# Ledger of designs, part 12: peptides against a protein of PDB entry 3NZW

Target 1, 212 residues: chain A of PDB entry 3NZW
Amino acid sequence: TTTLAFRFQGGIIVAVDSRATAGNWVASQTVKKVIEINPFLLGTMAGGAADCQFWETWLGSQCRLHELREKERISVAAASKILSNLVYQYKGAGLSMGTMICGYTRKEGPTIYYVDSDGTRLKGDIFCVGSGQTFAYGVLDSNYKWDLSVEDALYLGKRSILAAAHRDAYSGGSVNLYHVTEDGWIYHGNHDVGELFWKVKEEEGSFNNVIG
Target 2, 222 residues: chain B of PDB entry 3NZW
Amino acid sequence: QFNPYGDNGGTILGIAGEDFAVLAGDTRNITDYSINSRYEPKVFDCGDNIVMSANGFAADGDALVKRFKNSVKWYHFDHNDKKLSINSAARNIQHLLYGKRFFPYYVHTIIAGLDEDGKGAVYSFDPVGSYEREQCRAGGAAASLIMPFLDNQVNFKNQYEPGTNGKVKKPLKYLSVEEVIKLVRDSFTSATERHIQVGDGLEILIVTKDGVRKEFYELKRD

## One batch from the design tools (peptide; made by RFdiffusion4, then SolubleMPNN)

Design b1_p9_5_s3 (from b1_p9_5, 5 letters changed)
Fold by OpenDDE base, seed 4:
Structure b1_p9_5_s3 (fold): chain B 212 residues (1-212), chain C 222 residues (1-222), chain A 9 residues (1-9)
Amino acid sequence: as target 1 above (212 residues)
Amino acid sequence: as target 2 above (222 residues)
Amino acid sequence: PLPQRWSFN
């Protein structure tokens, strides 16, 4: 798995691969590793698929209950804290989760929290999570700047996942791309890695280790 | 060291069509190298036009299917005989599986039916309740033999339009029920030849708007 | 050990 999220002047970019594996077996190439919690809040999945799907869906329910009770959208801080508190209760039980909670509230603005099954909860501007995270960071860190255009930011997210898909055997399938703004998240499509690779190689003159 | 799990072998396969879905399974039940039964059905009509199979450790599979059938019953009691949708069934099964997260059902679960738009639907589950809607899925002992075949024949992976130098993929198209049944039969006959845990009989449940139909075919009784 | 079939490790 490779997931990433980063803040920039235009909001948040979230990009994830879609490959699921069981050891050396490719279980799926079409996994949805972004959970749409509400129109303003996204969760990403790395680690155990069931753990992430179950608890992030549960988180969605808790977020909805918050809205009903408080007549206000839950903050990204509070949403991530709910998840963090939950996984902490299961510490030592063997949950495997590496998640990012990404969203926008008027109070917080664009916000990203990293939450994992070890009990770590971090607020930050840039996170890559999964077996391919180091490959994604290599591309993302080398090209990131706060002042990216939305177009450039979307491309950078997509390109970083592509780099990870190229080098990490456990990442691949397709890139699912999201842009989070004050008006909510916008889905920017599913990009098959096979097609995307050749397109990017041609346009950039990159991936010269592969003969076309 | 005591192992609480057994492995009863077998293989299951789901394929969704445009207005139908198919869930098939062999009828062989084994332990180690011994055939326990040559006809032990593992694909079940659960009501509300939902068919289900949980393949792996048969005791766990039977328990899970029983629990789901009971869940359907209670859903009717609690919601004025409302039909359980396939997507709601999938969510319910996730909770059944994840409820035993720390002592999982040792099964690969597949359900098939029609979605709320009348389109064929197949959902697959891991042992702890992750799930995905797919056009096709193989599960069980010979899943590794069958799934690549389904990728090629259902999803047309690695197929291109002739004369396009591999630039144009074969377009996705729904298969007819007859075509799907052919693929299922070919899958299981092939798997039976190469896997000792697959054979004896093939039971296919076909879900349409008119209900569930069952077909049976003999497999090698090796 | 149940192979965690869908580990996104």
Scores: peptide ipSAE 0.168, ipTM 0.814, DockQ to the pose 0.655; fails the geometry check
Fold by OpenDDE base, seed 5:
Structure b1_p9_5_s3 (fold): chain B 212 residues (1-212), chain C 222 residues (1-222), chain A 9 residues (1-9)
Amino acid sequence: as target 1 above (212 residues)
Amino acid sequence: as target 2 above (222 residues)
Amino acid sequence: PLPQRWSFN
């Protein structure tokens, strides 16, 4: 798995691969590793698929209950804290989760929290999470600027996941790309890695380690 | 150390069509190298046009299916005989599976039916309740033998239009029920040849808007 | 046990 999220002047970019593995077996190439919690909040999944899918869906329910009770959208801080508190209660039970909770509220602005099954909760501007995270960071850190255009930011997210898909055997399939603004998240498509790789190679003159 | 799990072998396969879905399973039940039964159905009509199979440890599979059938019953009681949708069924099964997260059902679960738009739907589950809607999925002993075949024949992986220098993929299209049945039969006959835990009989449940139809075919009785 | 989908590592 490779997931990433970063803040920039235009909001948040979220990009993830779609490969699921069970050991050396490729279980799926089409997994949705972004959970659309609500129109304004995204969760990413790395680690155990069931743990992430179950608890992030549960989180969505808790967020909805908050909205019903308080007549206001939940903050990203509060949403991430709910998840963090939950996994912390299960500490030692064997949950496997590496998640990012991403959203945009008027109060907080664009906000990203990293939450894992160890009970770590971190607010930050840039996170890559998964077995391919170091490959993604290599590209992302080299090109990241706060002042990226939306177009450039989307490309950078996509390109970083592509790099990870290329080098990490446990990442691949496709890139799912999101842009998060104050008006909510916008889905920017599913990009098959096989097609995307050759396109990027041609356009950039990159990936010269591959002949084709 | 006591192992609470058994392995009863077998293989299951789901394929979604445009306006139908198929869930198939062999009828062999085995322990180690001994065939317990040559005809033990493992694909079930659960009502509301939902078919289900939980393949692996048969005791766990039967328990899970029984619980789901009971869930359907209670859903009707609680919601004025409302039909349980396939997506809601999938969510329910997730909760059944994840409810035993720390002592899982040792099964690979597949359900098939029609979505709310009348389109064929197949959902697959891991032992602890992660699930995905897919066009096709193989589960059980010979899943690793069948799934690559389905990638090629259902999703047309690695197939390209002739004369395009590999630049144009074969277009995705729905398969007819006849085509799907052919693929299912070929999958199971092939799996039977290469896996000792697959064989004896093939039962196919076909879900359409008109209900569930069953077909049976003999497999090698080796 | 049957393999779970996804690996963090």
Scores: peptide ipSAE 0.188, ipTM 0.815, DockQ to the pose 0.528
Fold by OpenDDE base, seed 2:
Structure b1_p9_5_s3 (fold): chain B 212 residues (1-212), chain C 222 residues (1-222), chain A 9 residues (1-9)
Amino acid sequence: as target 1 above (212 residues)
Amino acid sequence: as target 2 above (222 residues)
Amino acid sequence: PLPQRWSFN
């Protein structure tokens, strides 16, 4: 798995691969590793598929309950804290989760929290999570600027996942791409890695380790 | 060391069509190298036009199916005989599976039916309740033999239009019920030849707007 | 052995 999120002048970019594995077996190439909690809040998934899917869905329910009780959308800080508190209660039980909670509230602006099953909760501007995270960081850190255009930021997110999909055997399938703004998240499509690879190689003259 | 799990072998397969879905399973039940039964159905009509199979350890599979059937019954009691949708069924099954997260059901679960738009739907589950809606899924002993075949023949993976130098993929299209049945039969006959835990009989449940139909075919009994 | 789980590793 490779997931990433970063803040920039235009909001947040979230990009994830879509491969699930069971050992050496590719279980699926089409898994959704982003949960759309509400129109302004996303969660990403790495680790145990069931752990992530179950508890982030549960988180969505808690966020909805907050909205109903408080008549206001939950903050990204509060949403991430709910998840962090939950996984901390299960510490030692064997949950496996590496998550990013990404969203926008008027109070916080664009915000990213990293939350894992160890109980770590971090606010930051750039995170890559999963077995392919180091490959994604290699591309992302080399090209990241706060002042990226929306177009360049979307491409950078997509390109970073592509690099990870190329080098990490546990990442692949497709890139799901999101842009989060003050108006909410916008889905920017599913990009098959096979097609995307050849397109990027041709356009950039990159991936010269592959003789096309 | 005591192992609480058995393995009863077998294989299951789901394929979604445009306005139908199929869920098929062999009828062989084994323990180690012994055939317990040559006809033990493992694909079930659960009501509300939902078919289900939980393949692996049969005791766990049967328990899970019974719990789900009971869940359907209580859903009707609690919600004025409202039909349980396939997506809601999938969520319910997730909770059944994840409720035993720390002592899982040793099964690969597949359900099939129609979504609320009348489109064919197949949902697959891991042992602890992660699930995905897909066009096709194989589960069980011969899943590794069948799934690549389905990738190629249902989703047309690695197929390109002739004369395009691999630049144009074969377009996706829905398969007819007859085409799907052919693929299912070919899958199971092939799997039976190469896997000792698969054989004896093939039962196919076909879900349409008109209900659930069953078909049975003999498989090799060696 | 535990059943093989799907992983987003």
Scores: peptide ipSAE 0.443, ipTM 0.820, DockQ to the pose 0.709; fails the geometry check
Fold by OpenDDE base, seed 1:
Structure b1_p9_5_s3 (fold): chain B 212 residues (1-212), chain C 222 residues (1-222), chain A 9 residues (1-9)
Amino acid sequence: as target 1 above (212 residues)
Amino acid sequence: as target 2 above (222 residues)
Amino acid sequence: PLPQRWSFN
């Protein structure tokens, strides 16, 4: 798995691969690793597929309950804290989760929290999470600027996941791409890695280790 | 076998002066070789002129600090807003740590403040709640690099008066705030050069009778 | 070795 999220002048980019693996077995190439909690809040999934899917779905329910009780959308800080508190209660039980809670509220602006099954909760501007995270960081860190255009930021997110899909055997399938703004998240499509790779290679002159 | 503990690296350092105390920590947070954050503060003002850091596994550190802050709050409720003394805080933290004796917080804890006489105080804790008041203590990833230096520069270990043929030890004296800050900065800049888990930024909390002051310095971001 | 927290093992 490779997931990433970063803040920039235009909001938040969230990009994830879609491969699920069981050891050397590719279980699926079409897994959704982003949960749309509400129109302004996303969760990403890395680690144990069942753990992530179950508890992030549960988180979605908790966020909805908050809205019902408080008549206001939950903050990114509070949503991430709920998840962090939950996994901390299960510390030592063997949960495997690496998640980013990404969203926009008027109070917080664009916000990203990293939450993992160890109970770590970090606020930050840039996170890559999963077995391919180091490959994604290599591309992301080399090209990241706060002042990226929305177009360039979307491309950078997509390109970083592509790099990870290329080098990480546990990442691949497709890139699911999101842009989060004050108006909510926007889905920017599913990009098959097989097609995307050749397109990017031709346009950039990159991936010269592969002879096309 | 499943290991429930992570290691988020970093280093912390406490030094007590005559009428002040300092607790410093880098702001790097890592997992393995990956930098999670270049600015994640790990030294906290807990109220009642007590600063605290629990360095090691960040999740455990955060949990412990939160529990202590809650303890301070309840102390005020139960004792008519009485100020929690640093020695009482140390005892309380021991109970928090030892309460998890069989599943410890994987942290090295240091608190700093003023004792009831207004003198600087630093208390250090092991993961299970043993504690000692000391003039200085380093904790975390680069503690082994820094602590011997503190022994030499704070406690003047192995230093002798010139011309005495090693017969007269350098006298113990309190360091000024400025001198302590210099030592802290030199410690962290040096540690950053030799340890991958230390770097990015240095946050120093200085406790005096007037309250807690914070200073920030950049470290190498490599 | 701490299991890579994020690898689907």
Scores: peptide ipSAE 0.092, ipTM 0.748, DockQ to the pose 0.070; fails the geometry check

Design b1_p9_5_s4 (from b1_p9_5, 4 letters changed)
Fold by OpenDDE base, seed 4:
Structure b1_p9_5_s4 (fold): chain B 212 residues (1-212), chain C 222 residues (1-222), chain A 9 residues (1-9)
Amino acid sequence: as target 1 above (212 residues)
Amino acid sequence: as target 2 above (222 residues)
Amino acid sequence: GLPKRWSLN
């Protein structure tokens, strides 16, 4: 898996691959590694597929209950804290989760929290999570700036996942891309890695270690 | 060391069409190298136009299917005989599987039916309850032999339009019931040739708006 | 051994 999220002048970019594995077996190429919790809040998934899918869906229910009780959308801080508190209660039981909670509230603005099954909860501007994270960081860190245009930021997110999909055997399938703004998240499509690779290679003159 | 799990072999396969879905399984049941039964059905009609199979350790599979059937019954009791939708069934099965997260059912689960729009639907599950809606899925002993074939023949992976230099993919289209049945039969006959845990018989359940139909075909009895 | 679950890494 490779997931990433970063803040920039235009909000948040979230990009993820779609491969699931069981050892050497590619279990799926089409897994949805982003949960759309509400129109303003996203969760990303890395680690055990069932652990992530089950508990992030549960988190979605808790966020909805918050809205009903408080008559206000839950904050990104509170949503991430609920998940963090939950996984901490299971510490040592063998849960495997690496997640980013990304969203926008009027109070917080665009916000990213990293939460994992070790009990770590971090607020930050840039995170890559999964077996391919180091490959994604290599591209993302080399090209990131706060002042990126929305178009350039979307491309950078997509391109970073592509790099990880190329080098990490456990990442691949497609890139799912999101842009989060004050008006909520916008889905920017599913990009098959098989097609995207050749397009990027041609347009950039990159990936010269592969003969076309 | 005591192993609480057995492996009864077999293979299952689901394919969704436009207005139908198919779930198929062989009828061989084995332990190690011994055939326990040449006809032990593992695909079940669970009511509400939902068919289900949980392939792997048969004791776990049977237990899971029985629990799901009970869930359907209780859903009717609690909700004035409301039909359980396939997406709700999938969520329910996730909870059944994840409820045993620390002592999992040793099974690969597939369900098939129609969604609320009348479109064919196939859902697949890992042993602990992650799930996905897909157009096709193979599970069980010969899944590694069949799944790549389905990728190619249902989802048209690695197929391109001639003369386009590999730049234009073969367009996706729904398959007819007849085409799907052919693919299922070819998948199982091929798997039987290369896997000792697959054979004897093939049972296919076809779900349409008119209900569930069953078909049976002989496989090699080696 | 336990059955292999799907992994997202």
Scores: peptide ipSAE 0.391, ipTM 0.823, DockQ to the pose 0.693
Fold by OpenDDE base, seed 2:
Structure b1_p9_5_s4 (fold): chain B 212 residues (1-212), chain C 222 residues (1-222), chain A 9 residues (1-9)
Amino acid sequence: as target 1 above (212 residues)
Amino acid sequence: as target 2 above (222 residues)
Amino acid sequence: GLPKRWSLN
């Protein structure tokens, strides 16, 4: 898995691969590693598929309950804290989760929290999570700046996942791409890694380790 | 060391069509190298046009299916005989599986039916309840033999239009029920030849708007 | 052994 999220002048970019594995077996190439909690809040998934899917879906329910009770959307800080508190209660039970909670509220603006099954909760501007995270960081850190255009930021997110998909055997399938703004998240499509690789290679003159 | 799990072998697969879905399984039940039964059905009509199979350890599979059937019954009691949708069924099964997260059912679960728009639907589950809707899925002993075949023949993976130098993929299209049945039969006959835990018989459940139909075919009995 | 679960590693 490779997931990433970063803040920039235009909001948040979220990009993830779609491969699931069971050992050496590719279980799926089409897994949705982003949960759309509400129109302004996303969760990303890395680790155990069932742990992430079950508890982030549960988180979605808790966020909806908050909205019903408080008559306002839950903050990104509160949503991430709910998840963090939950996984901490299960500490030692063997949950495997590496998640990012990404969203926008009027109070917080664009916000990213990292939450994992070890009980770590971090607020930050840039996170890559999964077995391919170091490959993604290599591209992302080399090209990131706050003043990226929306177009360049979307491309950078997509390109970083592509790099990870290329080098990490546990990442691949497709890139699911999101842009989060004050108006909510916008889905920017599913990009098959096979097609995307050749396109990027041709346009950039990159990936010269592969002969076309 | 005590192992609480058995392995009863077998293989299952689901394929979704445009307005139908198919869930198929062999009827062989084994323990180690011994055939316990040559006809032990493992694909079940659960009502509400939902068919289900949980393949692996048969005791766990039977328990899971029984619990789901009971869940369907109670859903009707609690909601004035409302039909359980396939997506709701999938969520329910997730909870059944994840409820045993720390002592999982040793099964690969697949359900098939129609979605609320009348389109074919196949959902697959890992042992602890992660699930995904797909056009096709193989599970069980010969899943590794069948799934690549389905990738190629249902989802047209690695197929390109002739004369395009690999630049144009073969377009996706739905298969007819006859085409799907053929693929199912070819899958199981091939799997039977290469896997000792697959064989004896093939039972296919076909879900349409008109209900569930069953078909049976003989497989090799070696 | 434990059943093989799907992993998003």
Scores: peptide ipSAE 0.384, ipTM 0.827, DockQ to the pose 0.690; fails the geometry check
Fold by OpenDDE base, seed 1:
Structure b1_p9_5_s4 (fold): chain B 212 residues (1-212), chain C 222 residues (1-222), chain A 9 residues (1-9)
Amino acid sequence: as target 1 above (212 residues)
Amino acid sequence: as target 2 above (222 residues)
Amino acid sequence: GLPKRWSLN
């Protein structure tokens, strides 16, 4: 798995691969590793598929309950804290989760929290999470700047996942791409890695280690 | 704790025809989850119309293949350039493997060629030198995915003649080289879809009385 | 069988 999220002048980019594995078995190439909690809040998933899907869905319910009770959208800080508190209660039980809670509120602006099953909760501007994270960071860190255009930021997110899909056998399938703004998240499509690879290779003149 | 073994993934497949044999392997080489190479051949022509692959830990596989090639060379020296038969090659490889019985080569070995009657032959080996001649064998990472398929498509397991209410088994017959190549390609394309350690390229070595021919096909590069 | 994972490592 490779998931990433980063803040920039235009909001948040979220990009994830779509491969699921069971050991060396590719269980699926079409997994949705982003949960759309609400129109302004996304959760990314890495680790145990069941753990992530179950608890991030649960988180969505908690976020909805907050909105109903408080008559206001939950903050990204509070949403991430709910998840963090939950996984911390299960610490030692064997949950496997590496998540990013990404969203936009009027109070916070664009916000990203990393939350994992070890109980770590971090606010930050850039995170890559998964077995392919180091490959993604290699591309992302090398090209990131706050002043990226929306177009360039979307491309950078997509390109970073592609790099990870290329090198990490546990990552692949397709890239699911999101842009989060004050108006909410926008889904920017599913990009098959096979097609995307050749397109990028041709356009950039990259991946020269591959003869095609 | 020190682990002397790695796992470089990949998958290999052998099928024997009537007067030919095929040994195929993907060209992906991996360590853990990182792809080292998208084109690292692992099926080799060893001379005397014998093709060999030792899939698993690549360092062990390469060492074993080199030792076997050297064994072929010495066989020629000792026996006036006599061709090493596939059955003798199998026995030799058993000794190479069993010679390291207490520190085994971490590989699944398959060889393919023609027997002394000119019929296709495939021999498979466990890491310590147990071997058997078979019509087909898958080895390596996706062997568990491919082998049942080969059971069905080469040996016609669980197939029955239509209209017999499952009472008459589909008769065994040799497959043509075209049919075998199709099965190999379908096997590897399918395995590539479902196994992270399989992909990039497929190299097929076809052994006939005329020698060894190689074919290459692209696989998914994911 | 192994559970489905979206590998962290």
Scores: peptide ipSAE 0.300, ipTM 0.771, DockQ to the pose 0.154
Fold by OpenDDE base, seed 5:
Structure b1_p9_5_s4 (fold): chain B 212 residues (1-212), chain C 222 residues (1-222), chain A 9 residues (1-9)
Amino acid sequence: as target 1 above (212 residues)
Amino acid sequence: as target 2 above (222 residues)
Amino acid sequence: GLPKRWSLN
């Protein structure tokens, strides 16, 4: 798995691969590793598929309950804290989760929290999470600037996941791409790695380790 | 060390069509190298046009299916005989599976039916309740033999339009029920030849708007 | 059958 999120002048970019594995077996190439909690809040998933899917769905329910009770959207800080508190209660039980909670509220602005099953909760501007994270960081860190255009930021997110999909055997399938703004998240499509790779190689003159 | 799990072998397969879905399973039940039964059905009509199979350890599979059937019953009681949708069924099964997260049902679960738009739907589950809607899924002993075949024949993976120099993929299209049945039969006959835990009989449940139809075919009894 | 994983490592 490779997931990433980063803040920039235009909001948040979220990009993830879509491969699931069971040992050496590719279980799926079409997994949705982003949960759309609400129109303004996204969760990313890495680790145990069931753990992530179950608890982030549960988180969505808690966020909805908050909205109903408080008549206000939940903050990114509060949403991430709910998840963090939950997994911390299960510390030592064997949950496996590496998550990012990404959202935009008027109070907080664009916000990203990293939450994992060890109980770590971190606010930050850039996170890559998963077995391919170091490959994604290599591309992302080399090209990241706060002042990226939305177009360039979207491309950078997509390109970083592509790099990870290329080098990490546990990442691949497709890139799911999101842009989060004050008006909510916008889905920017599913990009098959097989097609995307050749397109990027041709356009950039990159991936010269592959002869094609 | 005590191992609470057995493995009863077998294989299951789901394929979604445009306005139908199919869930098939062999009828062999085996322990190690000993055939326990040549006809032990493992695909069940659970009502509300939902068919289900939980393949692996048969005791766990039977328990899970019974629990789900009971859930359907209670859903009707609590919601004035409202039909349980396939997506709601999938969510319910997730909770059944994840409720035993720390002592899982040792099964691969597949359900099939129609979604709320009348389109064929197949959902697959891992032992602890992760689930995904897919066009096709193989589960059980011979899943690794069948799934690549389904990738190629249902999802047209690695197929390109002739004369396009590999630039145009074969377009996705729904298969007819007849085509799906052929693929299912070919899958199981092939799996039976290469896997000792698959054989004896093939039971296919076909879900349409008109209900569930069942077909049976003999497999090799070796 | 092993649970599906979205690898962290």
Scores: peptide ipSAE 0.367, ipTM 0.822, DockQ to the pose 0.438

